# Peptides against a protein of PDB entry 6NYY: the designs that were tried, part 2

Target 1, 212 residues: chain A of PDB entry 6NYY
Amino acid sequence: KHFEQAIERVIGGLEKKTQVLQPEEKKTVAYHEAGHAVAGWYLEHADPLLKVSIIPRGKGLGYAQYLPKEQYLYTKEQLLDRMCMTLGGRVSEEIFFGRITTGAQDDLRKVTQSAYAQIVQFGMNEKVGQISFDLPRQGDMVLEKPYSEATARLIDDEVRILINDAYKRTVALLTEKKADVEKVALLLLEKEVLDKNDMVELLGPRPFAEKS
Target 2, 212 residues: chain A of PDB entry 6NYY as posed
Amino acid sequence: KHFEQAIERVIGGLEKKTQVLQPEEKKTVAYHQAGHAVAGWYLEHADPLLKVSIIPRGKGLGYAQYLPKEQYLYTKEQLLDRMCMTLGGRVSEEIFFGRITTGAQDDLRKVTQSAYAQIVQFGMNEKVGQISFDLPRQGDMVLEKPYSEATARLIDDEVRILINDAYKRTVALLTEKKADVEKVALLLLEKEVLDKNDMVELLGPRPFAEKS

## One batch from the design tools (peptide; aimed at target 1 D106)

Design b1_p29_2_s3 (made by RFdiffusion4, then SolubleMPNN; its pose is not in this set)
Fold by OpenDDE base, seed 1:
Structure b1_p29_2_s3 (fold): chain B 212 residues (1-212), chain A 29 residues (1-29)
Amino acid sequence: as target 1 above (212 residues)
Amino acid sequence: MEQAKKLVEYLKQFEEEEKKKAEEEEKKE
């Protein structure tokens, strides 16, 4: 209880009861969060779902909360599934509305940052090789890139490939599970908050054993 | 920062192109 509330405050911020979402905005948020939730449910290496909410918190209009695995080390497969889960909201908006909102831009930024870190920092790409470059932190003077312009272009190309692969994987998954995304979205519109038990009732038990 | 923005713009273009392909396939059925 206290630990979950602490995680809720860190991830979602304080609930701002003062932001009344318009019905169409509330619908968009419900399908967005349902996309994250369903992607996380059916991806083995995604973090376990704790809570999904369409109640506005801080600057977010909704959120999906996952139990962070206290993992300091991630595999390439784990990072891919996390990228797919992060794309789940955007892909859901595309599938159901044929349009993408500004809310999905922050998820795309997170995915882009993750992909870039995998290629440049973690050496997780065979074409770029086992090279690790220190990325300038936000606010450091962009010191001269420790790599050639040709290497920079290669990095950019491989980052695009990785994100496109994660996107296609997410589209395939949420298209297959379209009915499940809709069930979750409709229940979110009714209850505003779902927990793991609500998801089990809707979708059945998660197909992957939660490593406790 | 600037490279991340360019990547986001490229991804948006890619999504629009894939959407157009899907719409063209749906019109052929």
Scores: peptide ipSAE 0.017, ipTM 0.467, DockQ to the pose 0.023
OpenDDE base, seeds 2, 3, 4, 5: peptide ipSAE 0.015, 0.017, 0.017, 0.016; ipTM 0.426, 0.423, 0.400, 0.415

Design b1_p29_5 (made by RFdiffusion4)
Pose (drawn by RFdiffusion4):
Formats: C-alpha cells, sequence, structure tokens
Structure b1_p29_5 (pose): chain A 212 residues (1-212), chain P 29 residues (1-29)
C-alpha cells in the first residue's frame, strides 16, 4: 500500500485535501472526471484505469490515474482511443450541462500535440502523404517551418478533421453510456476517490482482456 | 471561478518554463 501511494505521488503531484471547491464546482469536476473514467472503461485500446479522484492534485481539480501499456508500436486505432479518452472529459460536461468550461485546457493540449504527431511527424495521413518532419517541442522556439504555407494550410485542416472525428466518436460514446457516467460521478461526490474494484462494482467487469 | 484561475496559472507557468529552457540553450551555446 505504501508503494502505491508513492507511484501516485510521483505521477500525480501534491494532493491538496483542504483546497475545497464550491458545490457547483465539485458537480462539474465530477462529471469531467467521470468522462475520463467511463470513456477509458469502454474503449478497447485505452489504458487500464487505476483510480479516479475529484480531490485537487497539483495543477488540477480532478485527477485520473492510468496504467499506460508498455508497447513500442502504436497503431492508428490505438492512438484514436487514447484521443477519444482525453476528449471524454469535455464531452461529459457538455452532455450533462451544456456549458463548457476552461478546465479541459490541458486535455486539449494533449489532443493537439497527438494530432500534429500523426500527420506531420508520423505518416498517419493520406492528404499530407507519407512525409515526416521534425516537429518542434515545447522548449524549441520554432524559427520557420520546414515546408510551405500551402502545406501548413493542408496540415491544420487535417488536424481539425481528426479531432472533430475524435469528438464525434466520443459524443456517440457517452450518450449510449450516458447513465453509466452519472453512476460514476454520483459516487465521486460521495466518496472522493474510486478504485478499480468499486468501478467493477458499478460497471461490471471491463469487456476487454486486460493484462495486469 | 476556480476554473478560470487555474487556467491562468497554467498559462503563466508554461511561459516561465519556455523562458528557462531558452536561457539554458543560450548558456550551452
Amino acid sequence: as target 2 above (212 residues)
Amino acid sequence: SAFEELAEEKEEEEEEEEEEEREEEEEEE
């Protein structure tokens, strides 16, 4: 047990128990984290989930703890299910509320950087072609693009097609599973954390083979 | 709200991290 609190502390950050939220904020954060939980539960190539919390941890209001699959060859489908998991947070607080918040900002930075990487760096696109470029990092102040402007126009169009296909795939997921999202978040308001076991108590066994 | 405040803090922290990384590159050069 003392080891599992260390794995979480290194990955997650400091866990602020006293930084309370308003009752209308905890209702939002729970619906946001349930989106990450349920979409990560029903997708095939998404990571196995360990723990979902609504307690503020570091630069965040909620926290999700995943077990990333050690694999060296990501396919096209294995990256879409990782995107459809990340976008699930905004989708759940949009189905239930209609208002969208600024809490999905870091969820959208991962989606953006995992779209440029498929199109620009890997060869996961038809329109751009099988061309690889050295994509700049965050600490790399980009001087000039290694390709034309019409190509940049072609890239940013395809990123918008890619994310809005990941968005629609997740809206079609958390409406079919709309009641299960509500089951998860209502326990998150009661019990501020959910292990894997009490998610099996809610949702039954996960319908995919998972290696632990 | 707590959401807006958290978003602002994150933007400021990202800018500071970019500046620190540029300063390290300049020192290496």

